# Peptides against a protein of PDB entry 3HUF, part 130

Target 1, 320 residues: chain A of PDB entry 3HUF
Amino acid sequence: MWIIEAEGDILKGKSRILFPGTYIVGRNVSDDSSHIQVISKSISKRHARFTILTPSEKDYFTGGPCEFEVKDLDTKFGTKVNEKVVGQNGDSYKEKDLKIQLGKCPFTINAYWRSMCIQFDNPEMLSQWASNLNLLGIPTGLRDSDATTHFVMNRQAGSSITVGTMYAFLKKTVIIDDSYLQYLSTVKESVIEDASLMPDALECFKNIIKNNDQFPSSPEDCINSLEGFSCAMLNTSSESHHLLELLGLRISTFMSLGDIDKELISKTDFVVLNNAVYDSEKISFPEGIFCLTIEQLWKIIIERNSRELISKEIERLKYA

## One batch from the design tools (peptide; made by RFdiffusion4, then SolubleMPNN)

Design b2_p19_8_s1
Fold by OpenDDE base, seed 5:
Structure b2_p19_8_s1 (fold): chain B 320 residues (1-320), chain A 19 residues (1-19)
Amino acid sequence: as target 1 above (320 residues)
Amino acid sequence: SKKEEEEKMKKEELEEAKK
């Protein structure tokens, strides 16, 4: 999201979130959803127009800002952004930091981008929330992204957490729920006056972890917890691979269960399968190898003695 | 000086922003 603040109390000492939309900026406008009052003798009654675009798909993957357009409203002394005069037709900016000078005012409006990118685990939840979140200047998507700051888990009562949720947790992404999204949708009016009224997701995250026994106390308890073990996995998802890497596993990939030969078994402690393959092929598992799902592995990983538990299962099959 | 004029302008703008 874009946040503005200003020097010299020209914004009355307040910070403001700018959502996607158009704002008339000037001395004789009243603060609302489409106007920004700036208190200066050197600023025109209506001085500039700010237009913030909705996030692009690219912005979700890069964590880049919503495009910020500035147009001078034919003022006597013009408008500058980053010491450059705004062109007569307006200019567009993709920088994360903008120093905006209105006319001859010696104080600047500072606009900075706070990155917030929300990944959804469930496509139905994305479909419900994406439009509203995009109107807040928040990029949204389903795919893993290095720019992802928040992850929406689906609160299905009694369901196991998904691989996406497991990976988001280990990646130290802030896990949130629908309650946070609801609250986020209501703040649009209050943050016009004070950007500090933006809800913090950390409380939501702490409550989710505390109230769900499927989470370990910290990602650090699980990261590299299986260092020294080797697994083989069916080449199914990049997210599953990255999850196993974060556990410290050496990973071999195979395309079919038929590729699990004696050589692979000799080098592998266990095989990780998706639920569909596990359920369909459980009768045809190779002898002498421990096969489990990612969800079964996760149930072991969240235990304090995860290494001992896995070692016991491996040994049981070697001597069977 | 140009610097004194800028400081004067800053002071005048600070006084106006407090009203």
Scores: peptide ipSAE 0.030, ipTM 0.606, DockQ to the pose 0.155
Fold by OpenDDE base, seed 2:
Order: structure tokens, then C-alpha cells, then sequence
Structure b2_p19_8_s1 (fold): chain B 320 residues (1-320), chain A 19 residues (1-19)
């Protein structure tokens, strides 16, 4: 989201969130959803127009800012952004920091980008929320992204957490739910005058973790917890692979259960399968190797004695 | 001096921002 602050109390000492939309900036405008009052003798009554665009798809992957357009409203002394005069037709900016000078005012408006990118675990929730979140200047998507700051957990009461949720937790993404999204949708009016009123997702996250026994106390309890073990997995999802890497596992990939030969078994402590393959092919599992799902593995790794539990299962099958 | 005029303008702007 874009946040503006100003020097010399020309914004009355307040910070403001600028959501996607158009703002008239000047001395003789009243602060509202489309106007920014700037208190200065050196600026015009209506001095500039700011236009913030909705996020692009690229912004979701890069964590880049919503495009910020500045137009001077035919003022005598013009408008500058980052010491450069704004062109007659206006200019667009993708920098994360903008120093905006209105006319000869010795104090500047400082605009800075606060990154917030929300990943969804399912397409249905994305479809429901994406429009509203984009209108808040928040990029949204389904795919994993290095720019992701928040992850929406699907509330299915009584279901195990998904691989996406497990991975989001281990990569230290703030996990949120539908209740937080509802709250975000209501704050748009209240944060106009004070950017600090933006709700903290960390409280929501703490409540999710505290109330769900499927989460360990911290990601650090699980990261590299299986260092020194090796697994083989079916080449099905990048998220599953990245999850196993974060556990500290050495990973071999195979295309089918038939590709699990004696050589692979000799180098592998256990095989990780998806639920569909595990349920359908359990009768045909290779002898002498421990096969489990990611969800079964997760139940082991959240235990304090995860290494001992896995070692016991490996030994049990080696002597069988 | 140009500097004194700039300081005077800053002071006038600060006084206006406090109203």
C-alpha cells in the first residue's frame, strides 16, 4: 500500500494510506476519500492530481508498488517528483519512494510503498476476495511468490492443514483467515487519516496458531528438523519439494512407483507420496521402505521427538 | 540572501501549518 507523510506539518502531522483511486491535492480541498488537504501558502488551491492504479499481476510476483501517477493542475510553479519536474501530461512512477514537491513549498510529501501481497490456498477464496483486496492496493494470487507476505488459510473445520499452509508456515509467511479479510474490508474509511490504524495480521496469525494443534509453536521447531535423512518423492508439486527442502531432507524424485528400484531404496530413508497414490497403491509399496504422505510426515515433524519417531519407523521396516 | 529568504519562507509555512 502507498503511505504518505509530509515535512513541516503540511499534512497536519498525519500519515495517510492512499488506496487505488484519484486524489486532488491542494490547499483549499477538504480531506476525504478523493482529496488531500495540504496546508501551505506556497501551493495552489488545487495543485496536483494523484492517481494510484490497482495492482498488476507482475506486482504480485515482484512486490512492486501500484503505479503512482502525478499530474500538475496547471500551476504557476509546477510539481516535482524526486527533484524532476512533472511533465505537462503527467508522469507515472514505479519507484517505492517518492519525494513530491508542490510548487515552491519548502516541505515535501513523502510517499513510500509498504509491501503486502496475499497468496490464497484455493481459487474459490481468491475469486471471492481478489477484487476487494486489489481495491486496497493489495496484489493477490494462487501461485507461490517470493513477494508473498500473507497466506490465506482455508477454514475447513475438522480438515488437516494443506501442504500450501504447511509451506507458508515454514517460510514464515503470516497466515491469515477469512475473518482478517473481512476486517481489512471494513478499515478503508478509518485509515484515511491515520495509516497506523491498519489492522495487524500478526494478532490473527497468533490466534490461528494458538487454537490449532496442527501447528508447532514456531517454524524454527521444524526447519532442518530432518537434516541427515533422505527421501524420495513423486514429482508432483513444487510446493511439496520446497517444503521437504525446508525440513532439511535430501530429495530424490521419481515419476512412478515402478521407478523405485533397489538402488533408490538403498539411498532413501522413506518415500513421500500424495494422498491419492498412497490410498490406491498401498498394497504395492516396495518392501523394506517406509512410505508416507506429506500430511503423515507433518504429524511426525510437529512432535518434539520427530527424529526418533522417523528412525523407529525406518528400523521397523528394515527388519520386517 | 537567498538562504534567508528560504528560511523566512520555511518559517511562514510552519506558522501556516500550525493554524
Amino acid sequence: as target 1 above (320 residues)
Amino acid sequence: SKKEEEEKMKKEELEEAKK
Scores: peptide ipSAE 0.036, ipTM 0.655, DockQ to the pose 0.163
Fold by OpenDDE base, seed 4:
Structure b2_p19_8_s1 (fold): chain B 320 residues (1-320), chain A 19 residues (1-19)
Amino acid sequence: as target 1 above (320 residues)
Amino acid sequence: SKKEEEEKMKKEELEEAKK
């Protein structure tokens, strides 16, 4: 989200979140959803228009800011952004930091992008929340992205956490839920005057982890916990591959169970399958190899003795 | 000092904005 602060108390010493929308900026306007009061003798009554666009699909992958448009309202001394005079028709900016000078005011408005990019685990929740979050200037999507800051966990009572959630946890993304999204939707008006009123997602995350036994105490307990072991996986999920990499596994990929030959078995400690293949092909598993799902692997990984548990299962099947 | 000048300008601007 865009946050503005200013030097010289021209914003009354407050920070403000700017959501997607249009703002008239000037000395003689009242702060509301469409106006930003700036207290300076050097600033026109109505000085500039700020327009923040909704996030693009590209912004989700790059973690780039919502486009920030600035137009001078035909003022005597104009408007500058990053020391450049704003053009007559206005200019658009994609920089994460903007120093906005209104007229001859010696104090600048500093706009900065606070990175917030929310990945969803399921398309239904994305469909439900994307519009509202985009109106907050928050990029949203389903695909993994290096720009992802937050991950929405779907609360299904009694189900194992998804591979997406496991991977998000190991990547040290802030896992959030629908309760945080609900709270986030209510703050739009309250944060106009004070950007510090934004809810802390880390507190939500801590509560999720604390109250769910499917999570280890920290990602560090799992990262590289299986270093030195080798696995083979069905080439079906990039997230699954990256998850196994974060566990420190050497990974071979195959396209079908028929590709698991004696050579692959000789180099592999265990085979990781998706639930559908595991359930359908249980009878057809290669002899002498330990096959498990990601969810079964996760249940082992969250244990403190994960290496010992995996070793026992490997040994059991090599001598069967 | 530059800081004192900034504080002076700040006070002057805040006083004029109240008029």
Scores: peptide ipSAE 0.031, ipTM 0.626, DockQ to the pose 0.077
Fold by OpenDDE base, seed 3:
Structure b2_p19_8_s1 (fold): chain B 320 residues (1-320), chain A 19 residues (1-19)
Amino acid sequence: as target 1 above (320 residues)
Amino acid sequence: SKKEEEEKMKKEELEEAKK
């Protein structure tokens, strides 16, 4: 989201969130959803127009800002952004930091981008929330992204957490739920006066982790917990691969169970499968290898003695 | 100090607005 603040008293000592939309900026406007009052004698009654675009798909992957357009409203002394005069037709900016000077005012408006990118685990939830979140200037998507700051956990009561949720947790993303999204949808009017009223997702995250026994106390309890072990996995998803890497595993990939030869078995401690392959192929598993699902692996790695548990299962099946 | 610069700029703005 874009946040503005200013030196001196020109913004009345307040910080403000700017959502996608158009704002008239000037001395003789009243603060509302489309106006920003700036208190200076050097500023025109109506001085500039700010236009913030909705997020693009590219912004979801890069964590870049919503496009910020500035137009001078034919003022005597013009408008500058980052010490450059704004062109007559207006200019657009993709920088994360904008120093906006209105006329001869000695104080500048500082606009900065607070990155918030929300990944969804479920396409139905994305379809439900994407429009509202985009109108808040929040990029949304389903795919893994290095720009992801928040992850929406699918609330299926009594179900195991998904691979996406496991990976999001280990990547130290803030896991959120529908309750946070609902709260976030209500803050649009309140944050006009004070940007600090933006809801903190950390409280929601702490509550999710505390109330769900499928999570360890911290990501650090699981990161590199299986260092020194080797696994093979079916090349099904990048998220599954990255999850296993974060556990400290050496990973080999295969395309089918038929590709698991004696050489691979000799170098591999266990095979990780998705639920569909595990359930369909359990009768045809290669002899002398431990096969498990990611969900079964997760149940082991959240235990304090995860290394001892894995070692016992490997020994049991290699010598059976 | 940054605060002294802000006070100076505010004083200058107030003086320009009196002209």
Scores: peptide ipSAE 0.025, ipTM 0.579, DockQ to the pose 0.074

Design b2_p19_8_s2
Fold by OpenDDE base, seed 5:
Structure b2_p19_8_s2 (fold): chain B 320 residues (1-320), chain A 19 residues (1-19)
Amino acid sequence: as target 1 above (320 residues)
Amino acid sequence: SKEEEEEKLKKEELEEAKK
């Protein structure tokens, strides 16, 4: 999201979130959803127009800012952004930091981008929330992204957490729920006056972890917890691969269960399968290898003695 | 001059912000 603040009390000492939309900036406008009052004698009644675009798909993957357009409203002294005069037709900016000078005002408006990218685990939830969140200047998507700051888990009562949720947790992404999204949708009016009223997701995250026994106390308890073990996995998802890497596993990939030969078994401690393959092929598992799902692995990993538990299961099958 | 008026306005705004 874009946040503006200014020197010399020209914004009355307040910070403001700018959502996607158009703002008339000037001395004789009243602060609302489409106007920014600036208190300075050298600023025109209507001085500039700010236009913030909705996030692009690229912005979700890069964590880049919503495009910021500035147009001078034919003022006597013009408008500058980053010490450059705004062109007569307006200019567009993709920098994360903008120093905006209105006319001859000695004080500048500082606009900075706070990155917030929300990943959804469920496409139905994305479909419900994406439009509203994009109107807040928040990029949204389903795919893993290095720019992802928040992850929405689906609170289905009694369901196991998904691989996406597991990976988001280990990646130290802030896990949030629908309650946070609801609250986020209501703040649009209040944050016009004070950007500090933006809800913090950390409380929501702490409550989710505390109230769900499927989470370990910290990602650090699980990261590299299986260092020294080797697994083989069916080449199914990049997210599953990255999850296993974060556990410190050496990973071999195969395309079919038929590729699990004696050589692979000799080098592999266990095989990780998706639920569909596990359920369909459980009768045809190779002898002498421990096969489990990612969800079964996760149940072991969240235990304090995860290494001992896995070792016992491996040994049980070698001597059977 | 217009420049003197601009410099005066800048000084006045800087002095008001110090109060």
Scores: peptide ipSAE 0.134, ipTM 0.789, DockQ to the pose 0.496
Fold by OpenDDE base, seed 2:
Structure b2_p19_8_s2 (fold): chain B 320 residues (1-320), chain A 19 residues (1-19)
Amino acid sequence: as target 1 above (320 residues)
Amino acid sequence: SKEEEEEKLKKEELEEAKK
């Protein structure tokens, strides 16, 4: 989201969130959803127009800012952004920091980008919320992104957490739910005058973790917890692979259960399967190797003695 | 428009995830 602040009390000492939309900036406008009052004698009554675009798809992957357009409203002394005069037709900016000078005002408006990118685990929830979140200047998507700051957990009461949720937790993404999204949707008007009123997702996250026994106390409890073990997995999802890497596992990939030969077994402590393969092929599992699902592995990893539990299962099957 | 293109890309992403 874009946040503006200013020197010399020209914004009355307040910070403001600028959501996607158009703002008239000037001395003789009243602060509202489309106007920014700037208190300076050297600023025109209506001085500039700011236009913030909705997030692009690229912004979701890069964590880049919503495009910020500035137009001077035919003022005598013009408008500058980052010490450069704004062109006659206006200019667009993708920098994360903008120093905006209105006319000869000695004080500048400082605009800075606060990154917030929300990944969804469920396409139906994305479809439901994406439009509203984009109108808040928040990029949204389904795919994993290094720019992701928040992850929406699908609330299916009584279901196990998904691989996406497990991975989001381990990569230290703030996990949120539908209740937080509802709250975000209501704050748009309240944060106009004070950017600090933006709700903190960390409280929501803490409540989710505290109330769900499927989460460990911290990601650090699980990261590299299986260092020194090796697994083989079916080449099915990138997220599953990244999850296993974060556990500190050495990973071998195979295309089918038939590719699990004696050589692979000799180098592998256990095999990780998806639920469909595990349920359908459990009768044909290779002898002498421990096979489990990611969800079963997760249940072991969240235990304090995860290494001992896995070692016990490996030994049990080696002597069987 | 740029907005129409972005909306199209979002729709394509949603369609890929349903497959």
Scores: peptide ipSAE 0.000, ipTM 0.197, DockQ to the pose 0.011
Fold by OpenDDE base, seed 4:
Structure b2_p19_8_s2 (fold): chain B 320 residues (1-320), chain A 19 residues (1-19)
Amino acid sequence: as target 1 above (320 residues)
Amino acid sequence: SKEEEEEKLKKEELEEAKK
């Protein structure tokens, strides 16, 4: 989200979130959803127009800001952004930090991008929330991204957490739920005057982890917990591969169960399968190899003695 | 002091806004 602050009390000592939309900025406007009052004698009654665009698909992957347009409203002294005079037709900015000078005001409005990029675990929830979140200036998507700051967990009662949720946890992303999204939808008006009123997603995350026994106490308990072990996985999910890497596993990939030959078995401690393959092919598993799902592996990994548990299962099948 | 600089800048701004 874009946040503005200013020196010299020209914003009355307040920070403000700017959502996608158009704002008239000036001395003689009242703060509302479309106006930003700036208290300075050198600033025109109506001085500039700020326009913040909704996030692009590219912004989701880059963590870049919503495009920020500035137009001077034909003022005597003009408008500058990052010490450059705004062009007659206005200029657009994609920098994360903007120093906006209105006229000859010695104090600048500092606009900065607070990174917030929300990944969804399922397309249905994305479809439900994306429009509203985009109107808050929050990029959203399904695919993994290095720019992802938050991950929406789908609350399915009685189901295991998804691979996406597991991976998000190990990546130390802030896991949130629909309750946090609902809260975000309500703050739009209240945060106009005080950007500090944004809800703390970390508190939501702590509550999710505390109340769900499917999570370990910390990501650090699981990261590299299986260092020294080797696995083979079906080449079906990038997230699954990255998850196994974070566990410290050496990973071989295969395209079908038929590719699991004696050579692969000799260098592999266990095979990781997706649920569909595991359930359909149980009878066709290679002899002498431990096969499990990601969800079954996760249940072992969250235990304090995960290495011992895995070792016991490997030994059991090598001598069967 | 920072306050003196800000007060100076405010005075300068006030003078420029009168022109």
Scores: peptide ipSAE 0.058, ipTM 0.680, DockQ to the pose 0.116
Fold by OpenDDE base, seed 3:
Structure b2_p19_8_s2 (fold): chain B 320 residues (1-320), chain A 19 residues (1-19)
Amino acid sequence: as target 1 above (320 residues)
Amino acid sequence: SKEEEEEKLKKEELEEAKK
C-alpha cells in the first residue's frame, strides 16, 4: 500500500494510506476518500491530482508498487517528484519512494510503498476476495512468489494443513485467515485519518499457530531438521520441492515409480509422494524403500524427536 | 522580485513551523 507522510504540520502530523483511486491534493480541500488537505501558504487551493492504479499481475510477483500518477493542476509554481518537474500531462512512477514537492512549500510529502502481497491456497477464496483486496492496492495470486508477505490458510475444519500452508510457514510468511481478510475489508475509511490503524496480521498469525496443533512453535524448529537425509520425490510441484529443501533434505526427482532403480534406492533414505499416488500405488511400491506422503512427513517433522522417528522408519523398511 | 517573495514565504513557513 502507498503511505504518505510529511514534515511540519502540512499533513497535520498524520500519516495516510492511499488506496487505488484518484485524489485531489490542495490547501482548500477537505480530507476524504478522494481529497488530501495540505496546509501551506505556497500551495494552491487545488494543487495536484494523485492517481493510484490497482495492482497488476506483475506486481504480485515482484512486490512492486501500484503505479502512482501525479498531475499538476496548472499551478503557479508547479509540482516536483524526486526533484524533477512533473510534465504538463502528468507523469507515472513505479519507484517505492517518492518525494513530492508542491509549489514552493519548504516541506515535502514523502510517499513510500509498504509491500503486501497475499497468496491464496484455494482458488475459490481467491475468487471471493481478490477484487476487494485489489481495491486496497494489495496484489493477490495462487502461485508461489518471492514477494509473498501473507498467506491465506484454507479453513477446512478437521483437515490436515496443505503443502502450501506448510511451505508458507517455513518460508516465514504471515499466515492469515478469513477473519483477518474480513477485518481488513472494514479499515478503508478509518485509515484515511491515521495509517497506523492498519490491522497487524501478526496477532492473527499468532492466534492461528497457537490454536492449531499441526504447527510447531516456530519455523526454526523444522528448518534443516532433516539435514543429512536424502529423499526422492515425484516431480509434481515446485512448492513441494522447496518445502523439502527447507527441511535440509537432499532431493532427487523422478517422473514415475518405474524410474526408481536400485541405484536411486541405494542413495535415498525415503520417497515422498502425493496422496493420490500414495493411495493408488501403495501395492506396487518398490521393495526396500520407505514411501510416505508430505502430510505423513509433516506429522513426523513437527515432533521434537523427528530425526529419531525418521531413522526408525527407514530401518524398519530397509531390513524387512 | 518573485524570487524574493518566494524566499520570504519559505522563511515565514519555516518560522511558523518552529513555533
Scores: peptide ipSAE 0.132, ipTM 0.786, DockQ to the pose 0.496

